Peptides against a protein of PDB entry 2MBZ. Designs and how they scored, part 80

Target 1, 143 residues: chain A of PDB entry 2MBZ
Amino acid sequence: GINLTPEEKFEVFGDFDPDQYEEEVRERWGNTDAYRQSKEKTASYTKEDWQRIQDEADELTRRFVALMDAGEPADSEGAMDAAEDHRQGIARNHYDCGYEMHTCLGEMYVSDERFTRNIDAAKPGLAAYMRDAILANAVRHTP

## One batch from the design tools (peptide; made by RFdiffusion4, then SolubleMPNN)

Design b2_p21_4_s2 (from b2_p21_4, 15 letters changed)
Fold by OpenDDE base, seed 3:
Structure b2_p21_4_s2 (fold): chain B 143 residues (1-143), chain A 21 residues (1-21)
Amino acid sequence: as target 1 above (143 residues)
Amino acid sequence: SIAFFHEMYMGGAAARLARRR
């Protein structure tokens, strides 16, 4: 789990309680490779590591929002590059994330209401935009 | 954050991938 003090958890995650989902995740997917990898990677994370991950996610969110505001298509070079950075960030911080896995995540963003609501809090339609960018990026990297 | 949900929902994506293999 997240190896932080209650105070550190509050500083990093604020009013969002990560422990709220721990039991559900373990019950549903505790036997998957992605779960194993994530728990192994994050076991050594410090407060600074978690804060960095949050900052990277926020930056990526702002980047996608800016692309949408500029009217850039989700299959534009800019959007696909943002999707690639997203994929690589997941691979570094959580679990092996190939293009197929990334596509699955993209579909989850639009099919799981909890993800959609969380993502679209930044901008309505962002989840769908990210899904489309993720798919386009996967296609261009699958010769 | 998006990154946190990845940590929490990684199993779901993996399960979908496994079903498609």
Scores: peptide ipSAE 0.095, ipTM 0.690, DockQ to the pose 0.051; fails the geometry check
Fold by OpenDDE base, seed 1:
Structure b2_p21_4_s2 (fold): chain B 143 residues (1-143), chain A 21 residues (1-21)
Amino acid sequence: as target 1 above (143 residues)
Amino acid sequence: SIAFFHEMYMGGAAARLARRR
């Protein structure tokens, strides 16, 4: 799990505890390369590392919301660039994330109500917008 | 956001990819 003290976890994640999903994640994906890579990478992460990751995620969320507010389509360069940054962020911080993997994640955002609910807390329809942007980004990189 | 972190931490796509193999 996250090797932070309860105080540090609270400072970074607030009332959310990512370790609450550890058992489910292990049960569903414990035998995958992605899981192993994530466990290996994050094992050495400091409070500052986790804070950085959260800040990056927040910034990306704001970017997508801003694009939606501006009426930019999900297949716009701006939206696809945000999707690409999302993919690269996953690859850097957690596990190898190719375009196929990324599209699968995008689909999960709209098919798993827990993800949809959490994502759309930032803006209604954000999960679907992200999924569409992810797909568009994958397509433009695999013509 | 917490949503993004949750997604990245879980890596749910791995399960779907595994089902294709």
Scores: peptide ipSAE 0.084, ipTM 0.697, DockQ to the pose 0.045
Fold by OpenDDE base, seed 2:
Formats: C-alpha cells, structure tokens, sequence
Structure b2_p21_4_s2 (fold): chain B 143 residues (1-143), chain A 21 residues (1-21)
C-alpha cells in the first residue's frame, strides 16, 4: 500500500503502523470509489508527501485542541472553518470528500472506539468535538 | 487504503500530539 521502506515508515508514522489496518480497510472500503481514488493518488506519494500529510494532520489536531481549550463551541466559526479545512485536506490528499462523506467520517470518530481512543488521547472529547464541528460545517454549507 | 487510513491518521496524529504534550 504505502511505498516506503520500513525505516521511512517509522520516520513518518512512528509507532502507528498503517499496514496493520490494510486488510480491514480493504474489507470495509475496498469496493468504494473513495478507496480506488486513494489508492490511485497515494501510489505516487513519496516520503515527503506522506510527511506533509502527517504534518497537516498534526496541525489540524492542534488547531482543534486549541479551539477546545479556548472554549470555542464546536459550531463556532473557528471550529467549522477547521472542519472545512479538514474536508479539503481529505479531498486534496485522498479522495473526493463532500459534506455527506465528511459527516460520515465524523460519526465514525465517535462510533468506532478505536478512533475515539486514539483521537481523545490528545484531549478528552476531541473526537466528539471534531464530529460536531464537521456536522455544523456541513449544515452551514448545505442549507 | 487511505479512506480508513485517513480516518485512522487523525487518530494517529492525535496520539503523536499527546506524546508531545
């Protein structure tokens, strides 16, 4: 899936091994258009590309945490803008991500305990906050 | 598969952030 050496994978992903989820991802999403688009796009990704993607994800995570720390509600303009940037980042790097798809992803953050656990490691309630921001952003763009 | 991976990447990013905090 990811065309990196083990050393490069470690540098980019650290202790998170994306390959451990490859089979499950294929099982759950292998027949979707999103999966096909992602496989096509990422086939040419270099280590630098993957690192950039991780950096963007890190930045977005910090941004959401900062919003929570500041007491900004998930339906605030700031939180919704962060959600929009998240959606656009997915679209740019992985697959077409409309607002419906985005809301589905947000829901998965709270419905799949593995996601919830990993996300909330940064801050308790972060997964729910992201989900709510994603939903609010979708609503404001699809009135 | 990045659809799930991107889903997981946010979790991974959060975990990385947690380690740095």
Amino acid sequence: as target 1 above (143 residues)
Amino acid sequence: SIAFFHEMYMGGAAARLARRR
Scores: peptide ipSAE 0.102, ipTM 0.712, DockQ to the pose 0.514; fails the geometry check
Fold by OpenDDE base, seed 4:
Structure b2_p21_4_s2 (fold): chain B 143 residues (1-143), chain A 21 residues (1-21)
Amino acid sequence: as target 1 above (143 residues)
Amino acid sequence: SIAFFHEMYMGGAAARLARRR
């Protein structure tokens, strides 16, 4: 959960209100290991922690957009490295995220319309690009 | 943000992973 005051939440998340999804998340996935891990980790997060997480996400988004603008394939070293950093960020901040889990997240980015719209707000096709980079990164790290 | 959506669908991802194993 997010243990911030309403003012702090506004400063960090702005118009995106994460609290509106709390009930849905709990009802659908409250008994999963990933949920328990995330709740345990984030319970102690400060405003500065959440801001850092948002900044990291934004930086990663800009990085992927830059790769796309440069014409780098999603299975390029640059794109796969960005995907790896994405995976590691999830692991540090939220829950254990192996390569298999990461590929599942990538597929969700293109199969769940809410994710696709949110991600593609930065650049059309970004969700698909990320999915492809995530998959490529997983493949190169799987024996 | 992308980071929050990870939290939102963490259980779904885990379920998909479980189906693959």
Scores: peptide ipSAE 0.098, ipTM 0.688, DockQ to the pose 0.044

Design b2_p21_4_s3 (from b2_p21_4, 16 letters changed)
Fold by OpenDDE base, seed 4:
Structure b2_p21_4_s3 (fold): chain B 143 residues (1-143), chain A 21 residues (1-21)
Amino acid sequence: as target 1 above (143 residues)
Amino acid sequence: SIAFFHEAYYGGAAARIARRR
């Protein structure tokens, strides 16, 4: 799991306990390259690293919500740039994330009910908006 | 973000969806 004290975990994740899902994730996806890369990369992360990752995720959420509120299409430059930053963030923090993988993640956001519920908690339709932006960004970067 | 934290570990789920498509 995450090598933080209970206090540090609470400071970073609040009421969310990431360790509660470790067994399920490991059992289901522990043999995937993405999982192995993430576990290997995050093994050295400090509290500050985890906090940064959470801050980046929160900022991305706010950014997409703001785009939706402004009426920006999912294939706008702003939305596609947000999607690109999202992809790059995954690559930096967790595992290699090409445009195909990113598109698959976008589809997961709308097809996995747990993801949809958690994402749309910020704003209804956010998961679908992100999926569309991710797809548009992938298309513009694929000759 | 709970949802985005999970994406760090659910790359396999994405692959599964890709295979179904």
Scores: peptide ipSAE 0.189, ipTM 0.744, DockQ to the pose 0.049
Fold by OpenDDE base, seed 2:
Structure b2_p21_4_s3 (fold): chain B 143 residues (1-143), chain A 21 residues (1-21)
Amino acid sequence: as target 1 above (143 residues)
Amino acid sequence: SIAFFHEAYYGGAAARIARRR
């Protein structure tokens, strides 16, 4: 799991316990390359690393919300750029994330109610907006 | 964001499986 003390985990994740899903994920999907890559990369992460990752995710969320509030379509340049930054962030911090993988993640955001609920907590429809932006970004980068 | 942590931390495995179905 995450190599942080309980106090550090609380500082970074608050009341969210990342270990609550570890058993489920290991049982269902523990043999994927992406999982192995993520575990390998994050094994050395400090509290500061995890905090940075959370900050980046929060910033991305705010960015998408701002785009929605501004009325920017999900296939706008701004929304697609945000999706691209999201993809690159995953690639840097966790696992190789090509456009196909990213599209799959976007679809998961709307097909898995747990993700939808968590994402839409920031703004209703955010998960669908992100999915659409991710897809649009993938299309524009695919010859 | 807690919303994106699961998929990132666990390697997006659920998304890959969903693609196959």
Scores: peptide ipSAE 0.179, ipTM 0.759, DockQ to the pose 0.053
Fold by OpenDDE base, seed 3:
Structure b2_p21_4_s3 (fold): chain B 143 residues (1-143), chain A 21 residues (1-21)
Amino acid sequence: as target 1 above (143 residues)
Amino acid sequence: SIAFFHEAYYGGAAARIARRR
């Protein structure tokens, strides 16, 4: 789990328990490269690291919402650039994230109700918009 | 945001779980 005190976890994540799915993920899919990379990389993260990651995610969310509010298509350069930044953020902070993996994550956003609910809390349809932007970004980088 | 923590923390494992549902 995350190496933070209960107080630190509350300050960063609020009432959300970040370890709530740890057992399920570890039992079913713990032997994946992405999982191992994430656990190894985040093992040294401080409260400040986790806060930075949350801030980056919040900013990206606001960016996508702004694009939607402006009526920009999910396959616009603005939306695709936001998707690319998202991919790079995952790669920088957690695990190697190629375009195929990113597309799988995007599909998860709309296929797993838990993710859809959490993402769309910022704006209804955001999960689908992100999925479409992620797919478009992957396509433009596919030879 | 908490919305994206799961896929970040659990990586591709989370995506694979979702794919099977």
Scores: peptide ipSAE 0.175, ipTM 0.738, DockQ to the pose 0.063; fails the geometry check
Fold by OpenDDE base, seed 5:
Structure b2_p21_4_s3 (fold): chain B 143 residues (1-143), chain A 21 residues (1-21)
Amino acid sequence: as target 1 above (143 residues)
Amino acid sequence: SIAFFHEAYYGGAAARIARRR
């Protein structure tokens, strides 16, 4: 799990304890490469690392919301660049994330109701917008 | 964002989806 004190966890994640899903995640996906990579990388993360990850996620959310509010298409350069930054962030912080994996994550955003609900809490339709931007970004980077 | 934090936990699910394609 996350190697932080209860106080540090509260400061970073608030009332939400991400470790509440640890057992379920291990049972369902403990043998996947992505899981192993994430556990290996995050094992050394400090409070500051986790806070940075949260800040990056918040910034990305605001960025996509701003694009939607501006009426920018999901296949605009701005939206695709945001998707690319998202992909790179996943690769840096958690696990190898190629364009195919990224498109799969995008599909999960709209097919898993838990993800859809959580993402769309920032703005209705955000999950679908991100999925479309992720797909467009993958297409432009595919030979 | 807690919404995106779960990507670390559901990465395996995404990989499983990729294998079905």
Scores: peptide ipSAE 0.199, ipTM 0.758, DockQ to the pose 0.047; fails the geometry check

Design b2_p21_5_s2
Fold by OpenDDE base, seed 5:
Structure b2_p21_5_s2 (fold): chain B 143 residues (1-143), chain A 21 residues (1-21)
Amino acid sequence: as target 1 above (143 residues)
Amino acid sequence: MEEVRRRAAAAGAYAAATSPL
C-alpha cells in the first residue's frame, strides 16, 4: 500500500482511501509490467511525492475544465496537448504509458462508473471529454 | 472542507487512473 500515516493520507487524498482498491488492482493487473513498474516506483514515494502527483492531477483537471468552458473541442490542439501531458505524467509517476495504453485508460474513464463519477465531480462530462482528447492525441501521434 | 472534498474526488479519479484498474 501507500506508505503514509493516516494523517498524511488524509492531507493528500482526503476521505478517499486508495488502498481500498489494492486487492482489485492486484486481481486485474497483478501480472502486468505496468503493475510491477507502479509498485516499484511508488514504494519509495514520500508524502511530498504524492502531493506533487495530486497537484499535477489538479492542474490538469483545471486545464481540461477551462478548455471545456471555452468551448474548445476535444480534438483541439489545447485538448490534445493536455492529453499528452496526462500520458507523460502517468509515464513519469507510475508506468510506461504508450498511446494504446492511454486510449484504453480513456475508455475506462467512461466505462467504469467509479471513474466517471470521480472525474465528473469536477465538471459533468469531463471523463468523456478526456477520453476524446486522449483518442485524438493518440491519432495525431500514430505514424 | 470544500478542498478536502474536491481532493478526495480528484484523488479517486487520478489515483485510480494511475493505478491500473
Scores: peptide ipSAE 0.057, ipTM 0.683, DockQ to the pose 0.063
Fold by OpenDDE base, seed 1:
Structure b2_p21_5_s2 (fold): chain B 143 residues (1-143), chain A 21 residues (1-21)
Amino acid sequence: as target 1 above (143 residues)
Amino acid sequence: MEEVRRRAAAAGAYAAATSPL
């Protein structure tokens, strides 16, 4: 799991405990390269590393919300660029994330209500918007 | 309220990033 004290976890993640997913992730994907890569990379992460990851996620969320509020379609250049940044963020921080993997993650955002609820806390429909932007970004990079 | 929503969204994004496939 995340090697932070309960206090540090609260400082970074607030009321959300990411370790609640550890068992399920291990059960479902424990034999994948992605899981192994994530465990290896995150094992050395400090509180500051986790905070940076959280800040990046917050910034990306704000970008998507702003695009939605502006009425930009999910296949707009701005939305696809935000999706690309999301993909690259996963690649830097966790595991190799190609466009196929990214589209699978996007689908999970809308098919698993746990993810939908967490994401849509920022804005209703955000998970669906992100999924659509992720798909559009994948399509433009894999013609 | 806005800060709480942002944290929840970021947490959701984090959870998704740690949950491959």
Scores: peptide ipSAE 0.060, ipTM 0.701, DockQ to the pose 0.061
Fold by OpenDDE base, seed 2:
Structure b2_p21_5_s2 (fold): chain B 143 residues (1-143), chain A 21 residues (1-21)
Amino acid sequence: as target 1 above (143 residues)
Amino acid sequence: MEEVRRRAAAAGAYAAATSPL
């Protein structure tokens, strides 16, 4: 799990505790290379590392919300660039994330109600918008 | 609003950290 004290976890994640999903994650994805890579990378992460990851995720959330509020299509350059940054952030912090993997994650955001609810807390429809942007970004990079 | 965004970001982090696929 995440090697933080309860206090540190609260400071970084608030009421959300990723470790509450450890068993489910292991059950669903424990045999994947991505899971192995993530466990290896994150094993050494400090509070500051996790905070940086949260800050990056928050920034991307703000970008997507701003794009939606501006009426930018999910296949706009801005939305696709945000999706690309999201993909690269996953690759940098957790595991190798190709475009196919990224599209699968996007689909999960709309198919798993827990993700949908949590993401859409920032703005209704955000999960779907992200999924669409992720797909568009993948398409433009798969000629 | 910030806390709401934080929860959404945390969900994204969960997906990235824990949910490969």
Scores: peptide ipSAE 0.058, ipTM 0.714, DockQ to the pose 0.057
Fold by OpenDDE base, seed 3:
Structure b2_p21_5_s2 (fold): chain B 143 residues (1-143), chain A 21 residues (1-21)
Amino acid sequence: as target 1 above (143 residues)
Amino acid sequence: MEEVRRRAAAAGAYAAATSPL
């Protein structure tokens, strides 16, 4: 998994405890290219790398929340740009993430209640908003 | 509030990192 000590994991992820999902993830996706790419990339990550990733994710979450609070539709340029940044963040940090993959992730956010609940902890409906923005961004980039 | 957002972001980031299609 993540090559951090328990103390470092707590410093970065707090009470999230990534170990809660590691076995399920391995069972479901352990033979996928994306999983392999992620494991290979993250094997060299330091605590500071993980902290940066968390900071980026937190900033993006705040950005989506702000868009929702402002009443911007999920297919606005602002929301689609946030979705694009999300996709690019995955691509840089974890695995190749095309628009189809990104759309599938968005659908997972709303179809798996665990993810919906975790995401919506920031703001109710955030998972659905992100899914819609992800889809809109994918559509505008599909030839 | 901020801590809740951080946890949500962490969950999303970890999901993205480890839960490919």
Scores: peptide ipSAE 0.081, ipTM 0.724, DockQ to the pose 0.060

Design b2_p21_5_s3
Fold by OpenDDE base, seed 2:
Formats: sequence, C-alpha cells, structure tokens
Structure b2_p21_5_s3 (fold): chain B 143 residues (1-143), chain A 21 residues (1-21)
Amino acid sequence: as target 1 above (143 residues)
Amino acid sequence: MEEVRRRAGAAGAYALATSPL
C-alpha cells in the first residue's frame, strides 16, 4: 500500500483512497510484471512524489478537457500528444507501458464503470475521448 | 465547486489508472 499517514493520504488524494483497491489489484494483477514494477517503484515514494503524480494527472485531465471543449478530434495531434504524455507518465511513475498496454488501459477506462465514473467526473465522455486518443496514438506509432 | 469536482475526479481516475486495476 501507499506509505503515507492517513492525513497525508487525505491531503494528496482527498476522498479517494487508492488502498481500498489493493486486494482487487493484487488478485487481478499480482502476477504481472506491471504490478511488480509498480510496487518496487512506489515503495520509496514520499508525499511529494505522490503529490507530483496527482499534479501531473490533473494537468493531463485539464489538457484533455480543453481539447474536448475546443472540439478537437481524439485523433488530432493535440489529443494524441496528450495520450503519449499519459503513456510516458505511467512509464515513469509506475510500470513499463508500451502502446499495446496503453490501449488495453484505454479500453478498461470505458469498460470498467468505476474508471468511467471517476474519469468522467471531470467531464462526461472524457474516458471515451481518452480511449480514442490512446488508440490513435498507438496506431500512429505502430505503422 | 466544478473545479473541485474536476480535480477530485482526475485524482481518483489517475490513482486508479496508475494501477492497471
């Protein structure tokens, strides 16, 4: 789990507690390289590290929302670049995230209602937009 | 209030997204 005090967790994540999903994550992914890499990387993370990760996520969310509000297609260069930054952010902070893995994550965002609800809290349809941008970005990098 | 909800949603989504859940 995240090695923060309850107070620190609240400051970083607010009402969302990622540790509530620890058992499910372990059951679904505990035997994967991604899980092992994530546990290894995050074991040393400080409050500042987690806050940085949240700040990066918030910035990316705002970027996608701005693209949607501007009417930019999910396969626009702007949307695909945002998807690429999302992929790279996962790779830096958690686990190796190739284009295939990223595409699978995008599909999860629209297939698991918990992800969809959490993502769409920023803007309705954001999860689908992200999925489409992720797919487009993967396609352009896999000629 | 909208910005707070947006941030909460983004934080929650990313926290979940970072774990391939």
Scores: peptide ipSAE 0.066, ipTM 0.704, DockQ to the pose 0.068
Fold by OpenDDE base, seed 3:
Structure b2_p21_5_s3 (fold): chain B 143 residues (1-143), chain A 21 residues (1-21)
Amino acid sequence: as target 1 above (143 residues)
Amino acid sequence: MEEVRRRAGAAGAYALATSPL
């Protein structure tokens, strides 16, 4: 799990409690390579590391919202580049994230209402926009 | 507004960390 004190977790994640999902995540994904990689990588993370990850996620969210507000299509270079940065962020911080894995994550964002609701809290339709951008980015990188 | 975005980002990060295929 996240190697932070309850106080540190609150400082970084605020009202979002990652521990509430730990059991479900373990049940669904505990036997996957991605889970093992994430557990291994994050075991050494400091509070500052987690804060940086949150800051990166917030910046990316703002970037997608700005693209939507500007009317940029999800298959625009700007949206696809944001999707690529998202993929690379996952790969850097958590687990190997190829384009297939990334598209699966995008589909989860729109198929699991909990993810949809959480993502769309920033802007209605953001989850769908991200999914479409992720797919477009994967397509342009598929030989 | 910022707090809502942070929660969305945190959820995304958690989803990423917790959703290994």
Scores: peptide ipSAE 0.070, ipTM 0.717, DockQ to the pose 0.056
Fold by OpenDDE base, seed 1:
Structure b2_p21_5_s3 (fold): chain B 143 residues (1-143), chain A 21 residues (1-21)
Amino acid sequence: as target 1 above (143 residues)
Amino acid sequence: MEEVRRRAGAAGAYALATSPL
C-alpha cells in the first residue's frame, strides 16, 4: 500500500483511504502492466509526492467544475484539454495511459457507483462530465 | 463541509484513477 503513516495519510487524503481498494485492485488487475507500473512508481513516493498528486487532482477537479458551471460542453476544447491533462497525469504518476485505457477509466467512473459517489462529491454529475470529456478527447486524438 | 466534500471528491477521482478498478 501507500507508504505513509495513518497521520500522514489523513493529512494528504483526508477521510479517503485509497488503500481500502488494494485487495480488489490486486484481484482484478494484479497481472496487468498498469498494476506493475503503478506499484513500481509509487513505491518510491514520499508524502510530498502524494500531496503533489492530490494538488494536481484538486486543480483538475476545479477546472472541470468551472467548465460545468460555465455551461461548456464536455466536448469543448477546454473540457477535452482538461481530460488530456488528466490522462497525462495518470501516465506521469501511475501507469501508461493511452486513449483506449482512458476511455475505459471514464466508463468506470459512471458504471461503478463507488467511483461516481467519490467523484460527484465535488459536484453532482462530474463523473459523467469527465467521462464525456475523456471520450471526446480520445476521439479527437484517434481520428 | 463543502471543502471536505470537494477534497474527498478530488482525492477520490484521482486516487481511484490510480487503479483501473
Scores: peptide ipSAE 0.071, ipTM 0.704, DockQ to the pose 0.065
Fold by OpenDDE base, seed 4:
Structure b2_p21_5_s3 (fold): chain B 143 residues (1-143), chain A 21 residues (1-21)
Amino acid sequence: as target 1 above (143 residues)
Amino acid sequence: MEEVRRRAGAAGAYALATSPL
């Protein structure tokens, strides 16, 4: 799991504990390259690293919400750029994330109600908006 | 309330980032 004390985890993640999903993730994806990469990378992360990752995620969430509030389509340049930054953030912090993987993640955002609920807590429809932006970004970067 | 919701949304995105396919 995340190498933080309960207090540190609370400081970084608040009421959300990503480790609550550890067993399920291991059971479903424990034999994948992505899982191994993520475990290897994150094993050395400090509280500061996790805080940075959370700050990046917060910023991205704000960007998407702002785009939605502005009425920008999910296939707008702004939305696709935010999706690209999301993909790159995953690749940098967790595991290799190509466009196909990213589109699969986007689909999970809307197909798993738990993730939909978590994401849409920021704004209703955010998960669907992100999924659509991710797909659009993948399309524009795929020959 | 709004800040909590924002954080929850970002945490949701993070959860998926850490949950590979």
Scores: peptide ipSAE 0.071, ipTM 0.706, DockQ to the pose 0.061

Design b2_p21_5_s4
Fold by OpenDDE base, seed 2:
Structure b2_p21_5_s4 (fold): chain B 143 residues (1-143), chain A 21 residues (1-21)
Amino acid sequence: as target 1 above (143 residues)
Amino acid sequence: MEEVRRRAAAAGYYAAATSPL
């Protein structure tokens, strides 16, 4: 699991405990390259690293919410750019994340109610908006 | 509001940890 003390985990993740999902993650994806890459990258992460990752996610969430509040379509340049930054963040911090992989993640956001609920806590419909932006971004980058 | 954002961010982390589908 994440190499943080319980106190550090609380400071970074609050009520969310990523280790609660360790077994499910391993069972579903433990034989994938993405899982291996993530385990290798995150093995050395400090509290500060995890905090940075959370800060990046928070910033992205705020961007998407702002786009939605402004009425920007999910296939707008702004929304697609936010989706691209999301993809790059995953690639930087966890595992190689191409556009196909990213699209699959977007679908998971709307197909797994746990993700939908957690994401939409910031704003109802955010998960669907992100999925649509992710798809649009993938399409525009397909040669 | 911060806690709400934290939960959303945590969902993002979970997504990164769980993929690929």
Scores: peptide ipSAE 0.060, ipTM 0.713, DockQ to the pose 0.061
Fold by OpenDDE base, seed 4:
Structure b2_p21_5_s4 (fold): chain B 143 residues (1-143), chain A 21 residues (1-21)
Amino acid sequence: as target 1 above (143 residues)
Amino acid sequence: MEEVRRRAAAAGYYAAATSPL
């Protein structure tokens, strides 16, 4: 799990505790390469590392919200670039994330209500917008 | 506003911690 004190966890993640899903994650994905890579990478993470990851996620959230507010389509260059940055962030911080994997994550954002609710807290429809941008980005990179 | 963004970011983290299926 995340090796932070309860106070540190609150400072980084607020009301959301990622460790509440540790058992489910292990049960569902414990035998995957992604899980192994994530465990290996995050084992050395400090509070600063986790905060950086959250800051990156916050920035991407703001970018997507801004794109939506501006009326930019999910297959715009701006939206696809944000999706690409999201993919690269996952690859850097957690596990190898190809375009197919990223597309699957996007689908999870709209099919798992827990993700949808949390994402859409920033803006209604954000999860769907992200999914569409992720798909568009994947398509343009796999002609 | 910050907490809303934090929850969204945390959802992104959870997505990264889990497999897509």
Scores: peptide ipSAE 0.059, ipTM 0.712, DockQ to the pose 0.056
Fold by OpenDDE base, seed 5:
Structure b2_p21_5_s4 (fold): chain B 143 residues (1-143), chain A 21 residues (1-21)
Amino acid sequence: as target 1 above (143 residues)
Amino acid sequence: MEEVRRRAAAAGYYAAATSPL
């Protein structure tokens, strides 16, 4: 798992316990390429690395919320750019993430209540907005 | 799409262990 003390985990993740999904993910998906890539990358992460990842995620969340509050449609340039940054962040920190995979992740955000609940904690409807922006971004990058 | 969806779901749950996004 994440090689942090309980105190460090609280400092980085707060009330969100990342270990709550570890066993389920390992049992179901331990043989997938994405899982292996993420395990290999994160094995060397320090507390500071995890904090940077959380800061990036929080910033992206704020960015999407601001777009929603401004009434920008999910297929606006601003929303699609945020979706692209999200895709690139996944690719840097966890696993290879092409546009097709990103679209599938977006759909999961609205179809799995665990993800929807977690994302919408920032703003109701955020998961759906992200899904739509992810799809729009994928479409504009498809030849 | 089904196989990609399966791989994406696996990756998504693992990522969720570290971030809500």
Scores: peptide ipSAE 0.063, ipTM 0.726, DockQ to the pose 0.554; fails the geometry check
Fold by OpenDDE base, seed 1:
Structure b2_p21_5_s4 (fold): chain B 143 residues (1-143), chain A 21 residues (1-21)
Amino acid sequence: as target 1 above (143 residues)
Amino acid sequence: MEEVRRRAAAAGYYAAATSPL
């Protein structure tokens, strides 16, 4: 799990405890390379590392919301660039995230109601917008 | 607003911790 005290976890994640899903994640994906890489990378993360990750996610959320508010299509350059930054952020912080992996994540955002609710808390339809942008970004990078 | 953004960010972390493949 995350090597932070309960207080530190609250400071970084608020009321959300990512460790509540540890068992499910292990059961479903414990034998994958992505899981292994994530466990290895995050084992050394400090509170400051986790805070940076959350700040990056927050910034990306604001960026997508701004694009939606501006009426930019999910396949616009702006939206696809935001999706690319999202992909790269996952790759840096957690595990190798190719375009196929990224599209699968995008589909999960709209197929798993837990993700949809959490993401759409920022703005209704954000999960679907992100999925569409992720797909568009993958398409433009896949011959 | 900050709490809402935090929840969205947390969802991103959960996704990153899970391989959908």
Scores: peptide ipSAE 0.057, ipTM 0.713, DockQ to the pose 0.060

